# Peptides against a protein of PDB entry 6FRK: the designs that were tried, part 227

Target 1, 411 residues: chain A of PDB entry 6FRK
Amino acid sequence: NEEVLNAMLKEVCTALLEADVNIKLVKQLRENVKSAIDLEEMASGLNKRKMIQHAVFKELVKLVDPGVKAWTPTKGKQNVIMFVGLQGSGKTTTCSKLAYYYQRKGWKTCLICADTFRAGAFDQLKQNATKARIPFYGSYTEMDPVIIASEGVEKFKNENFEIIIVDTSGRHKQEDSLFEEMLQVANAIQPDNIVYVMDASIGQACEAQAKAFKDKVDVASVIVTKLDGHAKGGGALSAVAATKSPIIFIGTGEHIDDFEPFKTQPFISKLLGMGDIEGLIDKVNELKLDDNEALIEKLKHGQFTLRDMYEQFQNIMKMGPFSQILGMIPGFGTDFMSKGNEQESMARLKKLMTIMDSMNDQELDSTDGAKVFSKQPGRIQRVARGSGVSTRDVQELLTQYTKFAQMVKKM

## One batch from the design tools (peptide; made by RFdiffusion4, then SolubleMPNN)

Design b2_p23_8_s1 (from b2_p23_8, 14 letters changed)
Fold by OpenDDE base, seed 2:
Structure b2_p23_8_s1 (fold): chain B 411 residues (1-411), chain A 23 residues (1-23)
Amino acid sequence: as target 1 above (411 residues)
Amino acid sequence: EEKKEEEELKQLLKRYKELLESL
């Protein structure tokens, strides 16, 4: 039993190291898991693999919990959020993502560019902010980030902004001068939250980098970026351990919507290759897919209408990036749909829905919609005219419906 | 019950994937 446990723990430790989990944390986890596993319970016929996975899961959940409640903005107050992090961490992009997140939630949000070191930092922030319709402040002439940050914060406070995000300079080589500048900015603007932005792709360097920032600046929150790449997210555990600060959000791609609140259980499940079942359930619940009980019941009875297909296309469109949804399903890797194929697939779905918008209730609610159209070909011509498409496009839709309805009947 | 709903949801999403790949 102990040899089997040690072999399985070796595989888990290898997988965690390959997931960029810090070697110290992996060692500690291995010791904690060994101490938490009762070898007698393993003898009782419990699936040893499930027991080890559960023990590993529990210990990883503890490693990502700093024991500190995440800062949350107060509605109707002026909340100043300062961003810190290395150049190339995705900090500037993450400022825009966070601003857009709060704006979509009905917060009066703005952006300040206090990065005077990087040429084109203000232009990049301005481009992102303009695209998202987020108010912004910065200077092309002022070189002191303290002045820019102070003036921008004062301006947006006077304009009653609720979320004031300050982007700072990221440097690679002159750590002391960067940290002094960040301290001067922090002292001048008195931020309600300091967010450290970390690139997950730096792997084992996450601990040392996060510690260097925490030792100089009062980091209170962490955002992890580039979790859509080769980074499996294990560096996030190192950031929490070093900063003693919660992860509040994750960046899951290049799009402004590729940003989500951090959830512990889904993240650990994904890190272990179990998929994000809870996040999938939560997304399904957020979509009010409770109307899917009626659909699931119909599907169980082998009934599938064109209306049921339309509602499913609406649900897929509401779920957002289908690549992210698939990446939440255990055994579907994140790479299963390229973003290009996803946008094309979404455009195809929207075209199909537009065709179905020209169908009548008799056509939509028929348990054999294809047969309704085959018996009365004049319906195809009506729908084609109503939707501004060819009769061929309608026939292709009916062919896809027929394939899907046959697949449903085989369940 | 939750595990059954999870498996039903996975099967639904798999079918939607197969549909999207067929489009």
Scores: peptide ipSAE 0.006, ipTM 0.318, DockQ to the pose 0.063
Fold by OpenDDE base, seed 4:
Structure b2_p23_8_s1 (fold): chain B 411 residues (1-411), chain A 23 residues (1-23)
Amino acid sequence: as target 1 above (411 residues)
Amino acid sequence: EEKKEEEELKQLLKRYKELLESL
């Protein structure tokens, strides 16, 4: 039993290290899991794998909980939120995402660019803010970030803004001069919340980076970015451990809408490659995808039409970037859809839908659509001509439909 | 009920997975 436990824990530890979880945290987790597992209960024929996975999951959930309640903005007050983080962390983009998130919730939100170090920082923020219709402040001539931050905060306070987001300078390295500048800005504007933005793709450097920020500035919240890439987000655990601050949001892509409130269970599930079932439920519910019950009932009865497949493709297209959807589905690794494969897959879906747009109601609503086409091959030629595709492309679609319909009938 | 809905969704997602792998 102990040898089996040790072998399975070795595999889990390897997977966590490959997910950029800090070596110290992995060691602590291993000992905590060993202490939480009763070896006598493992003898009782329970699925040892499931028990170890549950123990690992439970200990990872504790690692993302700093035991501190996340700061939340107060309605009817002016809430100043200062962003800190390295250059390339996605800090500036994340400021815009957070501003847009609050604006969509009916908060009077604005952005301040106090990044005077990077040429074009203000232009980038201005472009993003203008595209999202978010009010912004900054300067092309003022070089002191303290002056810009103070003037911007005062301006938006006087205009009764509820959410005032301040983007600061990011540098490529931990430099004392950066931390001094951040302290001067923080002292001048007296922020209600300091948000550390971390790039998940920096891997094992997450702990040291997050600690360096927390040791200099009173970080109260963490936002993790680039969780759409190869980064499994293990660095987020290191950031929470180092900052003792909750993750409040995650960035899941480059679009302004690729931003969501942090949820512990979905995040750990995704980190372990179990998928984000809850986040996918929430996303499906948010899409107000009509009569999913009627579809589920049809699928339970083994009925699946070409129209049902078309509606599913519409739903997939409405869910947004295919990589995000796949990253939510259990057993799709984050690596399955490189950005190049996503556009190609969306183009394929759109092509398949265009083929189905050339089908008639009898073809779409048939419980055996493939048989309708096989009995009358002239239908394939009509659909191919109508959609501007080859007869082979229509046959490939019908082959895919047939495979899927056969799976539905076996369920 | 929540467990039933979760299991129904898991099955739906598995079907989607298999569909997407076929694309």
Scores: peptide ipSAE 0.006, ipTM 0.324, DockQ to the pose 0.022; fails the geometry check
Fold by OpenDDE base, seed 5:
Structure b2_p23_8_s1 (fold): chain B 411 residues (1-411), chain A 23 residues (1-23)
Amino acid sequence: as target 1 above (411 residues)
Amino acid sequence: EEKKEEEELKQLLKRYKELLESL
């Protein structure tokens, strides 16, 4: 029994090290799991693998719990949130994602660019903020981040903003000058929360970087980015251990919607390769897929219209990063969609929907939409002109529709 | 019930994947 336990724990420890979990945490986990497993209960014929998995799961849940309650903004108050992190961590993108998250929840949200070091930092923030319709502040001429942050915070306080997010300068290397600048900004604006943004893909370096930030600035919250990659997120455990601060959100992709509140149970389940069934159910419930009973019934009858395809494209676009949703299903590996194909696929879907917006109800509601267009080629030309695309683009859409409608008829 | 909803969702997502791969 002890040899079997040691062999299984060695396999789990190897998998955790391959998931970028820090070697010290893996050793502590191995000892804690050994102490938590009653070897006598394992003799009773219970699934030894399931018991070990459950013990490992419980110990990993403890590793992501710092025992500190996450800071939450107060409604109707001015809440200043300062972002800190290395260059390339996704900090600037994450500021926009958090601002957009709160704006969608009905908070009066704004963004301040206090990154004076990186050329084009303000243009990038302005571009992201404008796309999301988020108010922003920054300067092209002021080089002191303390002045920009102070003026921006004062401006948005006077305008009664509830969420004021301040993006700071990142550096490629950990430099003492970066920490002094962050401290000067923090002292000037007196933030209610300091958020450390960390890239999960840096693996074993997560502990050292997170510790170095916590030792210099009062980090109260962590956001982990790039969890859509091959990185299984083991670095997130190292961030919590080093900062003693809760993970509040995760960045799961490049889109502004690729951002979700951190949930411990789903995250650990995904880290262990069990899938995130709970987060999948929550995402499905957020999609109000209850209206899909009528669609499932139509699909069962082998009926599929261009309107039904349009509604499916709307649902896929509402699902957000489809690769992440698939990666939450047990047995769908992370390799299932290459990252580059998702933005291109979403742009393709949006183009296809724009073509369908130029179709009439008779074309959209036909059980053989491709045949309606083949019988009257003038319809293709009308739709192409209405949507600003080529007749070839409309024919490609109809070809895709025909392939899918044939697949539905075979189901 | 939860297992049935999970399996229905897996089937739906499989269909959407097959759709996206056909595009």
Scores: peptide ipSAE 0.006, ipTM 0.301, DockQ to the pose 0.064
Fold by OpenDDE base, seed 3:
Structure b2_p23_8_s1 (fold): chain B 411 residues (1-411), chain A 23 residues (1-23)
Amino acid sequence: as target 1 above (411 residues)
Amino acid sequence: EEKKEEEELKQLLKRYKELLESL
């Protein structure tokens, strides 16, 4: 029994190390799993694999739970949120994502650029903020981040903003001068929350980096970025362990909407390659797919129209990058959509939708849309001309539709 | 490759159906 347990734990430990989980945490998890498994219960014919998987899952859940309640903004108050992190962590992008998240939730939100170290930091923030219609503050002439942060916080406090996000300078290394600047800014603005932004792709360096920030500033929250890449997010466990602070959000892509509240269970499921069924459910529910009862009934009957496909493409586009949806489904490997393929996939979906926008209701609502076009080839030429595409592009869409419709009929 | 993508997409749509049935 102990040999079988040790062999299975070795496989799990290897998979966790390949997921960028820190070697110390993997060792500790192995010991905790060994202590939590009753070897006598394993002898009684219980599925040893399921028992070990459950024990591993339970111990991973404990590793992402610091035992500290996440800070939440208070409605009707002025909440100052200071961002800290290295250059390239996605900090500036994450500030914009968080601001947009709160704005969409009906909070009066603003952004302050206190990054004087990076050339074009303010222009980047201004561009992102302007696109999202988020009020922003910064200076092209002031070089002291403390002055900029203080003036910006005071301005937005006086204007009764509820969420005041301060982006700070990031450097390439843990430099004392960065930490001194961060402390000076923190002391001047007295933030209600300090958010450490960590790049998940740094792997084994996550612990040392997170610790260095926590040892210098009172980090109360963590945001993990670049979970759309090859990084399985094991570094997030290291950040929680080092900071003793909860992960509050995750960044899941480059788009401003590629940002979600952290959920422990879905995250651990994804880390283990089990997928994120709950996060998929939540995203589907956020889309208010309640109007899909008619679509569900059609799918149950093996009916699938070009309109039904169009609505599915709209839903996929509203859910964000197709990679996020695929990466939420258990058994779709993270490798299926490289970062380059997301924008290309979204552009492809938009192109397909533009072709369908040139179709008529008879074509869209036919239970065999491909047969409608095959019987009257002049329809293909009409749609191609209407959408500004080749007849080949329309035929490719109809071929894809036929594949989907055949799959729905086999469900 | 196309058959594998078709089978993956079948599993996706099946899970999507199961998900929608669970809502």
Scores: peptide ipSAE 0.000, ipTM 0.280, DockQ to the pose 0.149

Design b2_p23_8_s2 (from b2_p23_8, 14 letters changed)
Fold by OpenDDE base, seed 2:
Structure b2_p23_8_s2 (fold): chain B 411 residues (1-411), chain A 23 residues (1-23)
Amino acid sequence: as target 1 above (411 residues)
Amino acid sequence: DEEKEEEELLNLLERYKKVLELL
């Protein structure tokens, strides 16, 4: 039993190290899991693998919990949120994502660019803010970030903004001058929350970087970026351990909507390669796919019409970024749909739906739609003319439908 | 019941994946 436990713990520790989890945290987790596993319960015929996975999962959840409640903005108050982090961490993009998140929730939100070091920082923030219709402040002439931050915060306080986000300068290296500038800005604006933005792709460097920021400024929240890439997110555990601050949000891509509140359970499940089944259930429930029971019943009976295919395409279109949904399923890595293939697939689905909009109820509701069209080829020409497509495009749709109907019959 | 709903949902999503691979 102890040899099997040690072998499985070695595999889990290897997977966590390959996920950029800090070696000290992996060692501590291994010791905690060994102490939490009752070897007598393992003798009673319980699935040893499930028990070890559950013990590992519980200890990872504890590593993500700093024991400190996350700061939350107060409605109807002025909440000043200062962003800190290295250049290239995604800090400026994350400021825009957070501003947009609160704006969509009906908060009066604004952005301040206090990055005077990077040429074009204000233009980049202005472009992002303008696209999202978020009010912004900055200067092309003022070089002191303390003056810009103070004037911008005062302006938006006087205009009764509820969420005031301040973007600061990043550096490529830990420079004492950067930390002094961040302290001067923090002292001038007195932020209600200081957010450290960390790039998940920096792996083992996450602890040292997060600690260097926490030792200089009062970091109270963490945001992890670039979790859409090859970064498995193990560096997030190191950031929590070093900052003693909760992760509040994650960035899951380049789009302004590729931003979500941090959930501990889904994150740890994904880190272990278990997928995000809970977030998938939540997302399916949010979509009100209540009509899925009637469809599942039809699919169980091997019945599949062109209308059933149309309704499926509508559901897929409602699900939004399908890459995120696939990345929530166990064993479906993020690599399976490149973002380019998703937009092209959505354009194909929309084209197929436009062809089906030119079909009649007899064609849509037939249990063998392809046979209805094969018996009367004049239907293909009618649908092609009605949808503004070639007869070949209609034949390709019917060929796809036939492949689906055959697959449903084999299920 | 929850494990069965999860397995049905996983099976549905694997079906959707195979559907999208055919598109």
Scores: peptide ipSAE 0.009, ipTM 0.341, DockQ to the pose 0.063
Fold by OpenDDE base, seed 5:
Structure b2_p23_8_s2 (fold): chain B 411 residues (1-411), chain A 23 residues (1-23)
Amino acid sequence: as target 1 above (411 residues)
Amino acid sequence: DEEKEEEELLNLLERYKKVLELL
């Protein structure tokens, strides 16, 4: 029995190391799991694999719990949230994602760019903020991040903003000058929360980086980015252990909606390759897929219109990154869709929808939409002009529709 | 109930996958 336990624990430890879990944490987990498993209960015919998995799961849940309650903003108050992190961690993108998350929840949210080191930082923040309709502040001429942060925070406090997010300068390396600048900004604006943004793809370096930030600035929250990648998220455990601060959100892709509240159970389930059934159910419920009964009924009858295809494309776009949804299903590996295909696929879907926005109800609601266009080629030219595309792009859409409508008829 | 919702979701995801393979 002990030899079988040690062999299975060795496989789990190997899988956790391949998931970028820190070697010291894996060793401690192995000792804790070995102490928590009653070898006599394993003799009673219980599935030894399930018992070990459950013990490993419980110990991983403890590793992501810092024993500290996450900071939450107070409604009707000015809450200042300062972001800190290395350059390339996704910090600037994550500021925009968090601002958008709170804005969608009905908070009066704004963004401040106090990154004076990167010439394109303010333009990037401005572009993201403008797309999301989030108010922003920054300067093209002021080089002191303390002045920009102070003026921006004062401005937005006077305008009664509830969520004031401050993006700071990143550096390529941990430099004392970066930490001094961060401390000067923090002292000037007196943030209610300091958020450390960490890239999950840095693997075993997560502990050392997270510790260096916590030793210099009062990190109270962690956000982990790039969990849509080959990074299995084991670095997140290292960040919690080093900062003793809760993970509050995860960044799951490049889109502004690729941002979710951190849930311990789903995250550990995904880390172990068990899938995230709960997060999948939550995403399905958020999509209000109950309206799909009418669509499923139409599909069962072999009827499929251009409008039904448009509604399907809207639903796919509401689902967000399809790779993330597939990665929540047990047994669908993260490799099932190459990352480069998803943004390109979403851009293709949006282009196809823009073409369909130039169609009329007779074209959209026809059970044979391709035949309506083939009988009157002038319709293709009208739609092409209305959507600003080539007649070839409209013909490609009609070809895709025809292929899909033929598949629906075979179902 | 949860198994049925999971099966309905898997069926929906397979349909969306087939749509994406056609794009």
Scores: peptide ipSAE 0.009, ipTM 0.333, DockQ to the pose 0.022
Fold by OpenDDE base, seed 4:
Structure b2_p23_8_s2 (fold): chain B 411 residues (1-411), chain A 23 residues (1-23)
Amino acid sequence: as target 1 above (411 residues)
Amino acid sequence: DEEKEEEELLNLLERYKKVLELL
């Protein structure tokens, strides 16, 4: 029994280390899980694998909960939110995403660029803010970030803005001069919230980085970025542990809408490769994907047409980046589609849809679409000519459709 | 009702998963 437990815990610990979870947290989790199971095994003949998975999940949930309530802006007040983080963390992009999030919720929101260190920082912020129609402040001539931040905050306070977001300088290294500058800005503007932005892709460096920020600046919130990549988000646990601050939002891509409130359960499920079923439900509901009832009912009856397949490809294309959707489906890890494979997969889907656009209603609505084409080979040639593809490409599509229709009939 | 919708969606997602494995 202990050998099986130790083997399973070793696999979980390996997977967590491969997910960039800090080695100290993984060791602590292993000890906590072992202690929890040794206490529960005395009581229940439950499947050991399920008990270990539940114990691991429960201990990961505790690692993401700092025991501190997240700061929330007060409606009808002026809320100053200061952003801190290294260069390349996605801080500037995240400022724009947060501003856009609050603007869409009906908050009077603005952005301040207090990054004087990076050439073109203000131009980048201005470009992002202008695209999103968010009011912004910054300077091309003022080099003191304290002056820019103070003037910008005062301006937007006088204009009765409710959400005032201040983007600060990010540097490539943990430099004392950066922390002194951040402290001077924080003291001057007296922010209601300080948000630390962390790149999930920096892996084992997350703990030391997050600690260095917390030791100098009173970080009260964390935002984790680049969770659309190969980063499984294990560094987020290190950031919470080091900052003792809640994760409030996550960045899930490059678009301004690729930003969501942090949910503990979906995040841990994704970290473990269990998928994000709740986030998929929410995303499917947001898309208002038409009468899924009629499709679900057809699928329950083992009916699947080329039109049903086309509508599914349209739905997949509407859901956005395929890597995000896959990363939400149970047992598809974030690694299943590299960014290169996503564009290729979307191009392939679009090619398949273009082939189906050259099909007629009789071909699309047939419950035996492959047999319609096999009985009249001239249909394949017509569709191939209409879509500008080879007869082989049409045959490959029909072969794929036949595999799907066979799976639907077995369900 | 919510559990049934969730189970139906899970089944749909498993179908999408199988679809994506074949693409």
Scores: peptide ipSAE 0.017, ipTM 0.368, DockQ to the pose 0.023; fails the geometry check
Fold by OpenDDE base, seed 3:
Structure b2_p23_8_s2 (fold): chain B 411 residues (1-411), chain A 23 residues (1-23)
Amino acid sequence: as target 1 above (411 residues)
Amino acid sequence: DEEKEEEELLNLLERYKKVLELL
C-alpha cells in the first residue's frame, strides 16, 4: 500500500513541478498528503486514485489560502490601492483592468500613473484609461513619483473618488532603488491596500520575487497575470506562501475584461487539469444564454440554420476570449488556441457575422442555407455587395456553414 | 438536475469547440 501511494504521489509531484509549483511546496504537499491519507481506509476498497486526488486537492487549497481575509474596498470611502511589481508583470494593464472592474460595479474609480522610470508609461495608462472612460492623473514633466502620487491621490480624494489606483514604476529585477521608491510612495499616500502583481509565466522565480517585495513593502494582496498563456499557475502558490497574502484577482488575457475575482476551488481544479466547470457555468449564466434552450433543441434535432450559426458567433463573442472558455472545460488543453490566433479568430467571426447581416430572413432561417444560395447564385453576389466582401468570402462562409450543418446532423 | 445541466452545458461547449475548430 505505501509503495502504491508513493508511486502515485511521485506522478502528482511531477505534474505539479511541471505546473511551476515550487519544489519546496511540492515536497511539503507530499508529506502532508502522506500524513492525511489513512492507509487502512485505502485498504478497505476505496478508490485509491480518488482518495489521493482529494487529498492533493485539499492540500493545494490550503496552499492558496494564507488564512488572511482579503482586503475589500469600503463603499462611500476613499480607498487608495497601490500597485507594485516588476516590469513586464502586467502591472499597468492590471491597474486598468481593476479600475474597469470597479467602474462596471458602479464605483467611482480613477487611475494615477506614478511610473516616471518607463518612457511612455503615462501615455499607455492614459490610452487605456481614456478607452475605458476612467479618469486619470499623471505628469509628463514631474519626475518624482512621490509628488505625482501625492498630488493625484489628493486631487481624487477632493473629488470624492471611491477607488484610487496608483500604478508605480517597475524594474527588470529586484533593485534597491525600486524598493526605496515604492516605500517612499507608500509612506506618502498611505494606501489602504498594496497589491503585488505577479506574472505567472516566471515559474520557479515566483517565490524569490514575491518574498523580495513582501520584505520591503507591506503587500496585502496578490494579483496573478498571464494565466491565459502556457503559464500553468503553480507560481501563484509560491506568491501566496511568500507574501502570506491572498490572491484577489487573476488576469486571464490581454483585453480589459480579461480579469476576474480569484476563486480558490476553480483555480486549483484548473491547475490539476480538472477544468473549471463552476466558473464556466457562472460565465455562461452571466451571458444570459437562456435563449440557448431553443438552440439546444434544434441542435438535438439536427437542425442548424445560418441564423443559428450567427447566434452561436454572437454567443462566442460575448463569452470573451475563447481560450479562457476552453481552458475551463475539462480535458481541453491550454495549447489549443495560441494567443495570436484568438484575435484573428474573433476578427474572422466578426467578418462572417457582417456577411450574414447582409442576408435575408429566407436565407438565414433555411434549414439548408447553402442550398438556397446554390440554387440562386445571384444571392451570393447580392450578399457580397451588401457586406463589401468578395463572392469568394461568401462562398467560404457557406462552406463553413455546410461543414457545421453536417456535424450537427451527426451529433 | 445540476449534473444534467452540467452535462448539457459540456455538450454545448464541445459543440462550440467543434464550431471554432472549423473557423
Scores: peptide ipSAE 0.010, ipTM 0.353, DockQ to the pose 0.064; fails the geometry check

